# Peptides against a protein of PDB entry 3J47: the designs that were tried, part 40

Target 1, 121 residues: chain A of PDB entry 3J47
Amino acid sequence: IRLTNQLKSLKGLQSKLKDVVEYLDKVINKELPINHTILGKLQDVFNLLPNLGTPDDDEIDVENHDRINISNNLQKALTVKTNDELMVIYISNLVRSIIAFDDLIENKIQNKKIQEQRVKD
Target 2, 69 residues: chain B of PDB entry 3J47
Amino acid sequence: YEEKEESNLAATKSMVKIAEQYSKRIEEEKELTEEELKTRYVGRQDPKKHLSETADETLENNIVSVLTA

## One batch from the design tools (peptide; aimed at target 1 L48, target 2 T12)

Design b2_p25_1_s2 (made by RFdiffusion4, then SolubleMPNN; from b2_p25_1, 18 letters changed)
Fold by OpenDDE base, seed 2:
Structure b2_p25_1_s2 (fold): chain B 121 residues (1-121), chain C 69 residues (1-69), chain A 25 residues (1-25)
Amino acid sequence: as target 1 above (121 residues)
Amino acid sequence: as target 2 above (69 residues)
Amino acid sequence: DEEKQIKELELQKKLLEEKLKAALA
């Protein structure tokens, strides 16, 4: 469900970007007037996107770097963070699995002991 | 699309929290394991079960965290 | 044999926990 939603969001964004590009092309070709409101909103969206082009802007909060790389430079940092998080989750899952197995083994041992006692009685 | 975006944002915030919770969950898993060990020594089935359940919950949370990441 | 398996699992658990701690550090 979550992955599907993320994928849908990404697809929606892609579609919107495509629409914007198409709109811009039409404006360049003088087929349609520039919709300033749409452009303004898109510009705002782009401004909120991590700066892909300027690696030098150290101002991109490190917090976003640990998340999945949304935009190329910032997106790379985000991808690294995502990978780290995935690793942690993976390790955690392994630990939980091991604990669960230990418990299972213990339960099995206990069950055997109970059975042995029942046979002796 | 907006709902997914909101979900992604929530997931991202949750990831940060998950990182913190992960450390706590590790400790909880250890405690559960210790309780299981103790339960093995004491022979009390209930504490062992509780430890196992907590370990499972910790695992589930980790899985959810991975899925959210 | 089961006791040995349990011990092995416990060891693995400890190892995994250590890895997790290291990953979080």
Scores: peptide ipSAE 0.523, ipTM 0.866, DockQ to the pose 0.014; fails the geometry check
OpenDDE base, seeds 1, 3, 4, 5: peptide ipSAE 0.506, 0.509, 0.463, 0.503; ipTM 0.850, 0.859, 0.847, 0.856; seeds 1, 3, 4, 5 fail the geometry check

Design b2_p25_1_s3 (made by RFdiffusion4, then SolubleMPNN; from b2_p25_1, 20 letters changed)
Fold by OpenDDE base, seed 2:
Structure b2_p25_1_s3 (fold): chain B 121 residues (1-121), chain C 69 residues (1-69), chain A 25 residues (1-25)
Amino acid sequence: as target 1 above (121 residues)
Amino acid sequence: as target 2 above (69 residues)
Amino acid sequence: SEEKLIKELERRKKSLEELKKALLA
């Protein structure tokens, strides 16, 4: 479900971006007037996106450094953070799995003992 | 799309919380293991089950955290 | 720390392996 939602969001963004590109192409070709509202919104979106091309803005890198976020430069830093978090989660899952397995083994041992006792009786 | 975005945002926030809770979950897992060990000695099935359940819950939480990440 | 977690996982893995052996016995 979560992955599906993420994928859907990404697809939606991609579609929207494509629409914007198509619109821009039409404007460049003088087929349509520039919609300032759309451009403004797009600019806002771009401003909210991590700066892909400007590594020099140290502040953006620092905030998102720990989070794997999408924008290339900031995204790279964010990717590192996400990887670390993912690693932690992975390790945690492994630990849980091990614990669960240990319990399972113990249960099996107990069951075996019970069966052995039943055979002796 | 909006629902997914909201979910992603929630997941991101949850990830921060998960990071904080991660240490606690690790401890809980340890406790479960200890309880399992204790249960082996006590021979009572119920404590062992509880430990297993807690371990499973911890695992699930970790999985959710990974998925959120 | 991640390192501690890894160590714990390794410990648990070892324990699991021992238990598995015990079950097979």
Scores: peptide ipSAE 0.436, ipTM 0.854, DockQ to the pose 0.013; fails the geometry check
OpenDDE base, seeds 1, 3, 4, 5: peptide ipSAE 0.413, 0.385, 0.381, 0.407; ipTM 0.833, 0.845, 0.837, 0.845; seeds 1, 3, 4, 5 fail the geometry check

Design b2_p25_1_s4 (made by RFdiffusion4, then SolubleMPNN; from b2_p25_1, 16 letters changed)
Fold by OpenDDE base, seed 3:
Structure b2_p25_1_s4 (fold): chain B 121 residues (1-121), chain C 69 residues (1-69), chain A 25 residues (1-25)
Amino acid sequence: as target 1 above (121 residues)
Amino acid sequence: as target 2 above (69 residues)
Amino acid sequence: TEEKLIKELELRQESLKAKLEAAKA
């Protein structure tokens, strides 16, 4: 469900981006006037997007915000953050698993002791 | 699309919260282990069971967090 | 802290293994 929703959102964004490109092409070709409202919204979106330019080492000012798989240079810093988070989750799962195993083992030992006691009685 | 986006945003916020909760969950897991140890000494199954259940819940939450990440 | 947690988990896992072996005996 969550993955499907993410995919749907991404597809929607892709479609919108395509529409904008097509619109821009038409405007460049003087076929249609620019929809100023859509363009303004798109411009706002672009301003919020991390700079997709060449990975110049310097401006990897990975603004700490969006840990999500946003593309390119900001993506590297975000990737590191995501990796760290995944590691933490992995470790946590491992710990929980170990605890569960310990409990299972203890339960088994107790059951065995109970059975042995019953045989002795 | 908007509903999905909202869900994703909520998930992201939840991840941040999960990081904080993770430390707490680790502590909770330790507490369960201590209870299990105590239960081993006392021979009472009930405290041990409770610790096990808490550990399982902690594990489940971690799995959900990983799936959300 | 993470490393310590991992070590603790490993210890617990070992404990579980020991218990399992004890149950098999």
Scores: peptide ipSAE 0.466, ipTM 0.853, DockQ to the pose 0.013; fails the geometry check
OpenDDE base, seeds 1, 2, 4, 5: peptide ipSAE 0.464, 0.449, 0.446, 0.455; ipTM 0.846, 0.847, 0.850, 0.848; seeds 1, 2, 4, 5 fail the geometry check

Design b2_p25_2 (made by RFdiffusion4)
Pose (drawn by RFdiffusion4):
Structure b2_p25_2 (pose): chain A 91 residues (1-28, 36-48, 72-121), chain B 63 residues (1-40, 47-69), chain P 25 residues (1-25)
Amino acid sequence: IRLTNQLKSLKGLQSKLKDVVEYLDKVIHTILGKLQDVFNLNNLQKALTVKTNDELMVIYISNLVRSIIAFDDLIENKIQNKKIQEQRVKD
Amino acid sequence: YEEKEESNLAATKSMVKIAEQYSKRIEEEKELTEEELKTRPKKHLSETADETLENNIVSVLTA
Amino acid sequence: AEEEKFLEALLEAAEAELEAAEALP
């Protein structure tokens, strides 16, 4: 789902660029200004990425913890299944 | 495009706030362990732990 | 109008991303 959303966003840019190229050919405004703003707003992320890296680490650790909890419950489920099997054999 | 952006936007606003959501997920995780212990309720605890993990995964995907 | 809305949404999204990055420790 996230991927489909990202593709939709990129699709708009691609189409938008084509339109802009065609527009320029024809010319040979507000949209242009808006585009420029967007441009000004990965390069910048470079410096900002430094911080993101730290946060990514924290969310990785959280994920690991969750995985451990899931494993725990999983073990309990396995034990219950074994007990059920044993009971069946007895029967 | 907008729908997709909307989903992404929520992922961003959650990333700004995640310090508090972390602490609440940490608690939730512990709660699910407690429920399991009682069972040894267990199911409820397990569900809570799964939810916490899922929330962490969603945080990582947004990042 | 569609293109303008699209670009406005990109601006809002970029701004939110920057705000999120700035809010990082």

Design b2_p25_2_s1 (made by RFdiffusion4, then SolubleMPNN; from b2_p25_2, 17 letters changed)
Fold by OpenDDE base, seed 2:
Structure b2_p25_2_s1 (fold): chain B 121 residues (1-121), chain C 69 residues (1-69), chain A 25 residues (1-25)
Amino acid sequence: as target 1 above (121 residues)
Amino acid sequence: as target 2 above (69 residues)
Amino acid sequence: SDLEKQLELEIRSLKAKLEMLLSLK
């Protein structure tokens, strides 16, 4: 469910971006007037996104190395942090799996004991 | 899309918390394993079940953390 | 025209960001 939602959000963003590109192409071709409202919203989105390909972004990227990848230059640094977090999660899952396995073994042993008692009765 | 965005935001906030909670979750998992061991000795099914449930919850939280990362 | 060019540059940047996000999956 969560992965599906993330994928859906990414697809939605991609679709929106495609629409913006198509709109810009139409404006360049003088087929449509510039929609200032769309441009303003797009600018707001860009301002909320990590900077891409600027020298200042590289410095920001270094500071965010310990954070989840959000976008481009910043995302590259954040990828390292994401990898570390994924490793921690992986280890945690392994530990939980071991615990669950231990419980299954115990349950099996108990069931076997119950069956043995029933055979004796 | 909005629901997913909200989920991603919640996930990001959760990741920070997960990093802190990870150590705690590892300890909780160990405690559950110890309780299972104790339950094996005491022969009480209820503590063992509780330990198993807590371990499962810990696993689920880890999976959610991975998905959030 | 200058504003249009700036908007186009911004859109291209957003597209690149989105493509990068999609590539991570």
Scores: peptide ipSAE 0.469, ipTM 0.837, DockQ to the pose 0.064; fails the geometry check
OpenDDE base, seeds 1, 3, 4, 5: peptide ipSAE 0.462, 0.406, 0.418, 0.405; ipTM 0.837, 0.849, 0.856, 0.850; seeds 1, 3, 4, 5 fail the geometry check

Design b2_p25_2_s2 (made by RFdiffusion4, then SolubleMPNN; from b2_p25_2, 17 letters changed)
Fold by OpenDDE base, seed 4:
Structure b2_p25_2_s2 (fold): chain B 121 residues (1-121), chain C 69 residues (1-69), chain A 25 residues (1-25)
Amino acid sequence: as target 1 above (121 residues)
Amino acid sequence: as target 2 above (69 residues)
Amino acid sequence: STTLKQLELEIKSLKAKLEALNSLK
């Protein structure tokens, strides 16, 4: 359910982005006047979006590394944070798996002891 | 879409909280492993089973955290 | 991981559009 909602949100954003591109193309082609209200809202959205560094802006702002980056340069830092979080989750799963294996080994040892006791009886 | 975005944001915030909870869950997992170790010494199956169950719960919570991530 | 990369690509595309819009103003 949560993954589906995230995927749906991403798809919605993708669709909105596509609509904006199509609108911009129409404005560039002088087919439609620039809707200043839509452009203003888009600018507001981009201003609220973490500065996606232009490919040329090397400065990964280090401070936002701890918050999940929705936007590219910040997303790279947030991708690092997300990767770190995923790594922590991976390690946790590994630890749980090890514990589960330890329990399995213990159960096997107990079963073996029970069998040995039955053979002695 | 907005509800899903809010859910994703909440999930992300929950992931940060899960990272903190993860440290706590690691400690809970260690406690379970110690109980299993004690159960091996006492020969009583009950503490070992409890430790195994808590380890499984910790693993499940980590899997849910990964799925949320 | 792939979903995150896709989001990153979408955000980049949005930013490029915003820059194009700002250059038009």
Scores: peptide ipSAE 0.484, ipTM 0.848, DockQ to the pose 0.043; fails the geometry check
OpenDDE base, seeds 1, 2, 3, 5: peptide ipSAE 0.468, 0.471, 0.461, 0.476; ipTM 0.841, 0.841, 0.837, 0.843; seeds 1, 2, 3, 5 fail the geometry check

Design b2_p25_2_s3 (made by RFdiffusion4, then SolubleMPNN; from b2_p25_2, 18 letters changed)
Fold by OpenDDE base, seed 3:
Structure b2_p25_2_s3 (fold): chain B 121 residues (1-121), chain C 69 residues (1-69), chain A 25 residues (1-25)
Amino acid sequence: as target 1 above (121 residues)
Amino acid sequence: as target 2 above (69 residues)
Amino acid sequence: STLLRQLELEIKSLKAKLEMLESLK
């Protein structure tokens, strides 16, 4: 469900971006007048989107470093954070798996002892 | 799209909470391991079972965290 | 016995990784 929703959101965004590009191309070609309302909304979207294209390391808002990559440059720093989080989750899962295996081994040993005792009786 | 966005936001908040709880979960896992060790020595089923249960809970929480990420 | 040794090694590895992660915070 969550992945599906994320995928749907991404697809919606992609479609909208495509529409914007097509619109901008038409405006550049003077086929359509500039719609100021659409441009304003697009600007708002760009302002909300972490700067995808600016290579300048300096404007990486430290607060956004902790969030999953919304945009490529911010995404790189956020990717590092996400990678660290995933690593922690991975390690935790491994630890849990090990503990579970230890319990299984102990249970097996106990069962073996019980069987051996039954054979002696 | 809106429902997905809301779900993603909730998931992000959950991830932050998970990060905070991660240290606690690690400690719980350690405690379980210690209880398992104690159970090996004492021969009491209860401590070992408790350790196993705590380990399982920790695993489940990690899986939920992965699904939420 | 071999499986137990492997589990012990994995536990040690996980512990080391955890300590490393804690040191990076």
Scores: peptide ipSAE 0.406, ipTM 0.844, DockQ to the pose 0.017
OpenDDE base, seeds 1, 2, 4, 5: peptide ipSAE 0.401, 0.433, 0.426, 0.399; ipTM 0.841, 0.853, 0.853, 0.847; seeds 1, 2, 4, 5 fail the geometry check

Design b2_p25_2_s4 (made by RFdiffusion4, then SolubleMPNN; from b2_p25_2, 16 letters changed; failed a check: too like the target's own chain)
Amino acid sequence: SKIEKELELLIKSEKAKLDMLLSLP

Design b2_p25_3 (made by RFdiffusion4)
Pose (drawn by RFdiffusion4):
Structure b2_p25_3 (pose): chain A 91 residues (1-28, 36-48, 72-121), chain B 63 residues (1-40, 47-69), chain P 25 residues (1-25)
Amino acid sequence: IRLTNQLKSLKGLQSKLKDVVEYLDKVIHTILGKLQDVFNLNNLQKALTVKTNDELMVIYISNLVRSIIAFDDLIENKIQNKKIQEQRVKD
Amino acid sequence: YEEKEESNLAATKSMVKIAEQYSKRIEEEKELTEEELKTRPKKHLSETADETLENNIVSVLTA
Amino acid sequence: AAAEALENAAKAAELLAEIAKELAA
């Protein structure tokens, strides 16, 4: 789902660029200004990425913890299944 | 495009706030463990732990 | 720094949505 959404966003840019190229050919405004703003707003992320790296680490750790908890419950489920099997054999 | 951006936007506003959500997910995780212990309720605890893990995964995907 | 990055990304998304509406119009 996230991927489809990202693709939609990129699709708009692609089509937008094509339109802009055609527009320029024809010319040979507000949209242009808006595009420039967007441009000014990965390069910058470079410096910002430094902080993101730290935050990514924290969210990795959280994921690991969740995985452990899931494993725990999983073990209990396995034990229950084994007990059920034993009971069936007895029967 | 908008629908997709909406989903992304929510992922972003969650990333700004995740410090509090992390502490609440930490607690939830612990709660799940408690429920399991009682069972040894267990199911409820397990569900809570799963939810916490899911929230962490969503936070990572957003990043 | 991460908050700034997210704010910039949100603003960029708003602008692109406006651009998309104008092109669609």

Design b2_p25_3_s1 (made by RFdiffusion4, then SolubleMPNN; from b2_p25_3, 13 letters changed)
Fold by OpenDDE base, seed 1:
Structure b2_p25_3_s1 (fold): chain B 121 residues (1-121), chain C 69 residues (1-69), chain A 25 residues (1-25)
Amino acid sequence: as target 1 above (121 residues)
Amino acid sequence: as target 2 above (69 residues)
Amino acid sequence: GLNEMLERQEKASKLLREIRKELEK
């Protein structure tokens, strides 16, 4: 149950990450302008990640266009990093789940063999 | 520009570290699978159980990592 | 890159579903 719920949550996160990647690709290709709402949501996701650097850079004055591009590039780089970390964690969880299920199957097979032996005795 | 480059480099280094940790976890999982395979061949129930428990612990650690990420 | 990791995740998820089905037998 817990593993299944975690897998579902991870799948939801994966879908969101895919959407973010698609958005970032569109921004890179200049197909879409930088969406501030998406960036804000990404920032929120990053703030939920413990190792995303100090929140103090909130004071970046809006004035210099170049600073905005730098901030966007940094945020994009951080987003990519977070996506990669989440992907690694997801794959790791899947691998562990597969191993755990394989063991459960083996345990079931053993239990069946024990039960069959008890019926023969 | 230099500060941003430094931050990107630090982020990249962190990603490499995470990738290394992931590779290590994968290797630990493989070792568990090998022990399970060995237990299947030896027919001894106890080593398989231990492998299963270690796989579960590895899974739990990954889940905790996901929840904390 | 990210696309390859996503594909690997999808494959792993399929394998997990198959294992679950076997456990239900």
Scores: peptide ipSAE 0.518, ipTM 0.855, DockQ to the pose 0.023; fails the geometry check
OpenDDE base, seeds 2, 3, 4, 5: peptide ipSAE 0.509, 0.497, 0.491, 0.473; ipTM 0.858, 0.859, 0.857, 0.850; seeds 2, 3, 4, 5 fail the geometry check

Design b2_p25_3_s2 (made by RFdiffusion4, then SolubleMPNN; from b2_p25_3, 13 letters changed)
Fold by OpenDDE base, seed 3:
Structure b2_p25_3_s2 (fold): chain B 121 residues (1-121), chain C 69 residues (1-69), chain A 25 residues (1-25)
Amino acid sequence: as target 1 above (121 residues)
Amino acid sequence: as target 2 above (69 residues)
Amino acid sequence: GLKEQLERQEKAAKLLSEIQKLLEK
């Protein structure tokens, strides 16, 4: 379900980008007027997106290195934070697994004690 | 589209909440282990079972967090 | 950090929804 929703959102974005490219081509060819409202909103969206280019070594904003976002070269920096978060989740799962094993061992010990009592009776 | 975005946003919010709840969950797991230890001494199944159930719920929440990330 | 990214994602989602409405007209 979640993956399907993400894929649907990505497909919607892809379709929109295609429509914008087609529109820009028509405007360049003087076939259609510019839709200023759509272009303005698209510019706003692009301004919210991290830069797609190879960031110059100096503009690697250390702050953006920390977060999982699906888009752009800033993802390399974000991959480090993603790895840290995944490590925390992994450790948490290990701890829960250990607790579950401890409970299983205790249940087994109790079952053995019950069986030993039944043999003595 | 909107339902998927809402789900992703909810997932991201849940990750932030999970970071905060992670410390709480570790503490809850410790409390469950202490209750199991107490149940081992008392010889009654009920407190131990409750501790095991809470540990399982904590594990499930971590798995959901992994699937969300 | 995480809170600010969540807010940015919410803004991007709103903008995408508005653009979809414009494309449907």
Scores: peptide ipSAE 0.446, ipTM 0.825, DockQ to the pose 0.603; fails the geometry check
OpenDDE base, seeds 1, 2, 4, 5: peptide ipSAE 0.373, 0.388, 0.419, 0.384; ipTM 0.838, 0.842, 0.825, 0.839; seeds 1, 2, 4, 5 fail the geometry check

Design b2_p25_3_s3 (made by RFdiffusion4, then SolubleMPNN; from b2_p25_3, 16 letters changed)
Fold by OpenDDE base, seed 4:
Structure b2_p25_3_s3 (fold): chain B 121 residues (1-121), chain C 69 residues (1-69), chain A 25 residues (1-25)
Amino acid sequence: as target 1 above (121 residues)
Amino acid sequence: as target 2 above (69 residues)
Amino acid sequence: GLNELLKRQEEAAKLLREIERLLKE
């Protein structure tokens, strides 16, 4: 059930991303004004998507950078926030796993000590 | 799609709450680790067990948070 | 056997401390 819902969401997101790309192309071509609703929906999608891409530092051309940088900075900021949250969760899981491992080792050590004592007794 | 969107919105709201809870859970995990360290020195199994249980609970909560995200 | 377990436990404790450090940063 969860996996199916995730797949459905991913498919929906993919379709929406396609629509956004198409819209952005139309805006770049001055065929349509910037639709705030689409941008809002895209932001919502990005807020729902785990930060997949380290934006490769590559050739995003510097000139259109400011307005695209504001929208990308807001999307980046939201993406960064989501990424940070996911990172925190990941680290926490790792910490818990290590603690559980330590406890397991300790239990094994204790069991060995008990066995050694029984053999002496 | 609509049901999933609603679920995602609820999940996002839950994630903010989870982030706050996570900070608290991290502290609980630290306490457990300290008790384990103390138990190694004292040889008392009970504090170590309590620390382990708290760490496990913290881990479980984090896993649930990841699965909700 | 026991000495190796103790050694592994010490390594795990070091990892835990490192994680705690990372969480504080």
Scores: peptide ipSAE 0.389, ipTM 0.844, DockQ to the pose 0.014
OpenDDE base, seeds 1, 2, 3, 5: peptide ipSAE 0.486, 0.468, 0.468, 0.420; ipTM 0.856, 0.853, 0.856, 0.851; seeds 1, 2, 3, 5 fail the geometry check

Design b2_p25_3_s4 (made by RFdiffusion4, then SolubleMPNN; from b2_p25_3, 15 letters changed; failed a check: too like the target's own chain)
Amino acid sequence: GLNELLERQEEASKLLREIEEELKK

Design b2_p25_4_s1 (made by RFdiffusion4, then SolubleMPNN; failed a check: too like the target's own chain; its pose is not in this set)
Amino acid sequence: EKQKELEEGLELREEALKKKRETLS

Design b2_p25_4_s2 (made by RFdiffusion4, then SolubleMPNN; its pose is not in this set)
Fold by OpenDDE base, seed 2:
Structure b2_p25_4_s2 (fold): chain B 121 residues (1-121), chain C 69 residues (1-69), chain A 25 residues (1-25)
Amino acid sequence: as target 1 above (121 residues)
Amino acid sequence: as target 2 above (69 residues)
Amino acid sequence: SKEQELKDGLELNIARQKKLRETLS
């Protein structure tokens, strides 16, 4: 469900971005008048986007690391963060599996003891 | 789309919390393993079961964290 | 031994995550 929602959001963003590109192309070709309101909103969107072109803003790269789809540089940072998180989750799962395995062994030993007692009786 | 964005934001916040909780969960898992070991020595089945359940919960939380990531 | 190795791995991962969070912060 969560992954599906993320994918849907990404698809929506992609569609919106495509619409913006199409709009800009129409404006460049003088097919449509320049809509200042749309341009203003677009500028706001760009301002909210991490400055992908300035690698020096290390802080923006880290926050956007969870947001893989932010600009290519931010995407790389996000990918690294995601990989690190996945590694942690993987290790955690491994630890849980080991604990569960230990419990299983103990249960098996107990079951054997119970069976041995029943045979003696 | 807005719902997904909200979900992603919530997931991001959850990831930060998960990182903190992960450390705690690891400790809880260790405690469960220790209790299981102790239960093996004491022969009390109930503590072992509890440890196993806690370990399972820790695993589930980790899986959820991975899925959220 | 394997259980201990798994625990050590988990602890290492937790420490790495903590360091990453500190770096991000």
Scores: peptide ipSAE 0.489, ipTM 0.850, DockQ to the pose 0.034; fails the geometry check
OpenDDE base, seeds 1, 3, 4, 5: peptide ipSAE 0.449, 0.451, 0.474, 0.460; ipTM 0.848, 0.815, 0.849, 0.818; seeds 1, 3, 4, 5 fail the geometry check

Design b2_p25_4_s3 (made by RFdiffusion4, then SolubleMPNN; its pose is not in this set)
Fold by OpenDDE base, seed 5:
Structure b2_p25_4_s3 (fold): chain B 121 residues (1-121), chain C 69 residues (1-69), chain A 25 residues (1-25)
Amino acid sequence: as target 1 above (121 residues)
Amino acid sequence: as target 2 above (69 residues)
Amino acid sequence: SKEELLKLGLELEIERLKKKREFLS
């Protein structure tokens, strides 16, 4: 049961990661807007994954599996890596949002200026 | 084990490269924002639009890089 | 939408992870 649940979780994570990649590809292609909520949820998943590994100090060398290891330790390492990547993605999305807001503010200011000019005329 | 370690090392190096690229892109975005600020004072719409577009492209590239990493 | 499906999938995974944590705890 425990192993089955772990495998199911891992498969779910793998599927989720795949979906995120696909989503990001669509965003890059300007096919879809960035959904920050999805990214946040992914981060939450990754933050929870390390806690799912039994703290068994078994020295499973951090070295090996950037790949989804069935092993809890490898899974933890992969989770950390994935979390870092997700964090970068999140920050990037935030930066994009900030830029978009800046542009919006500028547009609003320009529109206001145009309106003021029209009223003076 | 060794092969896996090598793969992880390569992946880590790739991530570092992506992080560097990301940092560069962030700087480019900042420059675009500064140009927008300048455009706000000059009242020229075209340069600001171009800066915004460039920022968007930079961000898109960053996302692609993260995805491909 | 595809995005909604992704969100749902993520939520399900979070719930599963929470259950696992509870089991460990």
Scores: peptide ipSAE 0.459, ipTM 0.824, DockQ to the pose 0.031; fails the geometry check
OpenDDE base, seeds 1, 2, 3, 4: peptide ipSAE 0.408, 0.441, 0.377, 0.398; ipTM 0.815, 0.849, 0.837, 0.839; seeds 1, 2, 3, 4 fail the geometry check

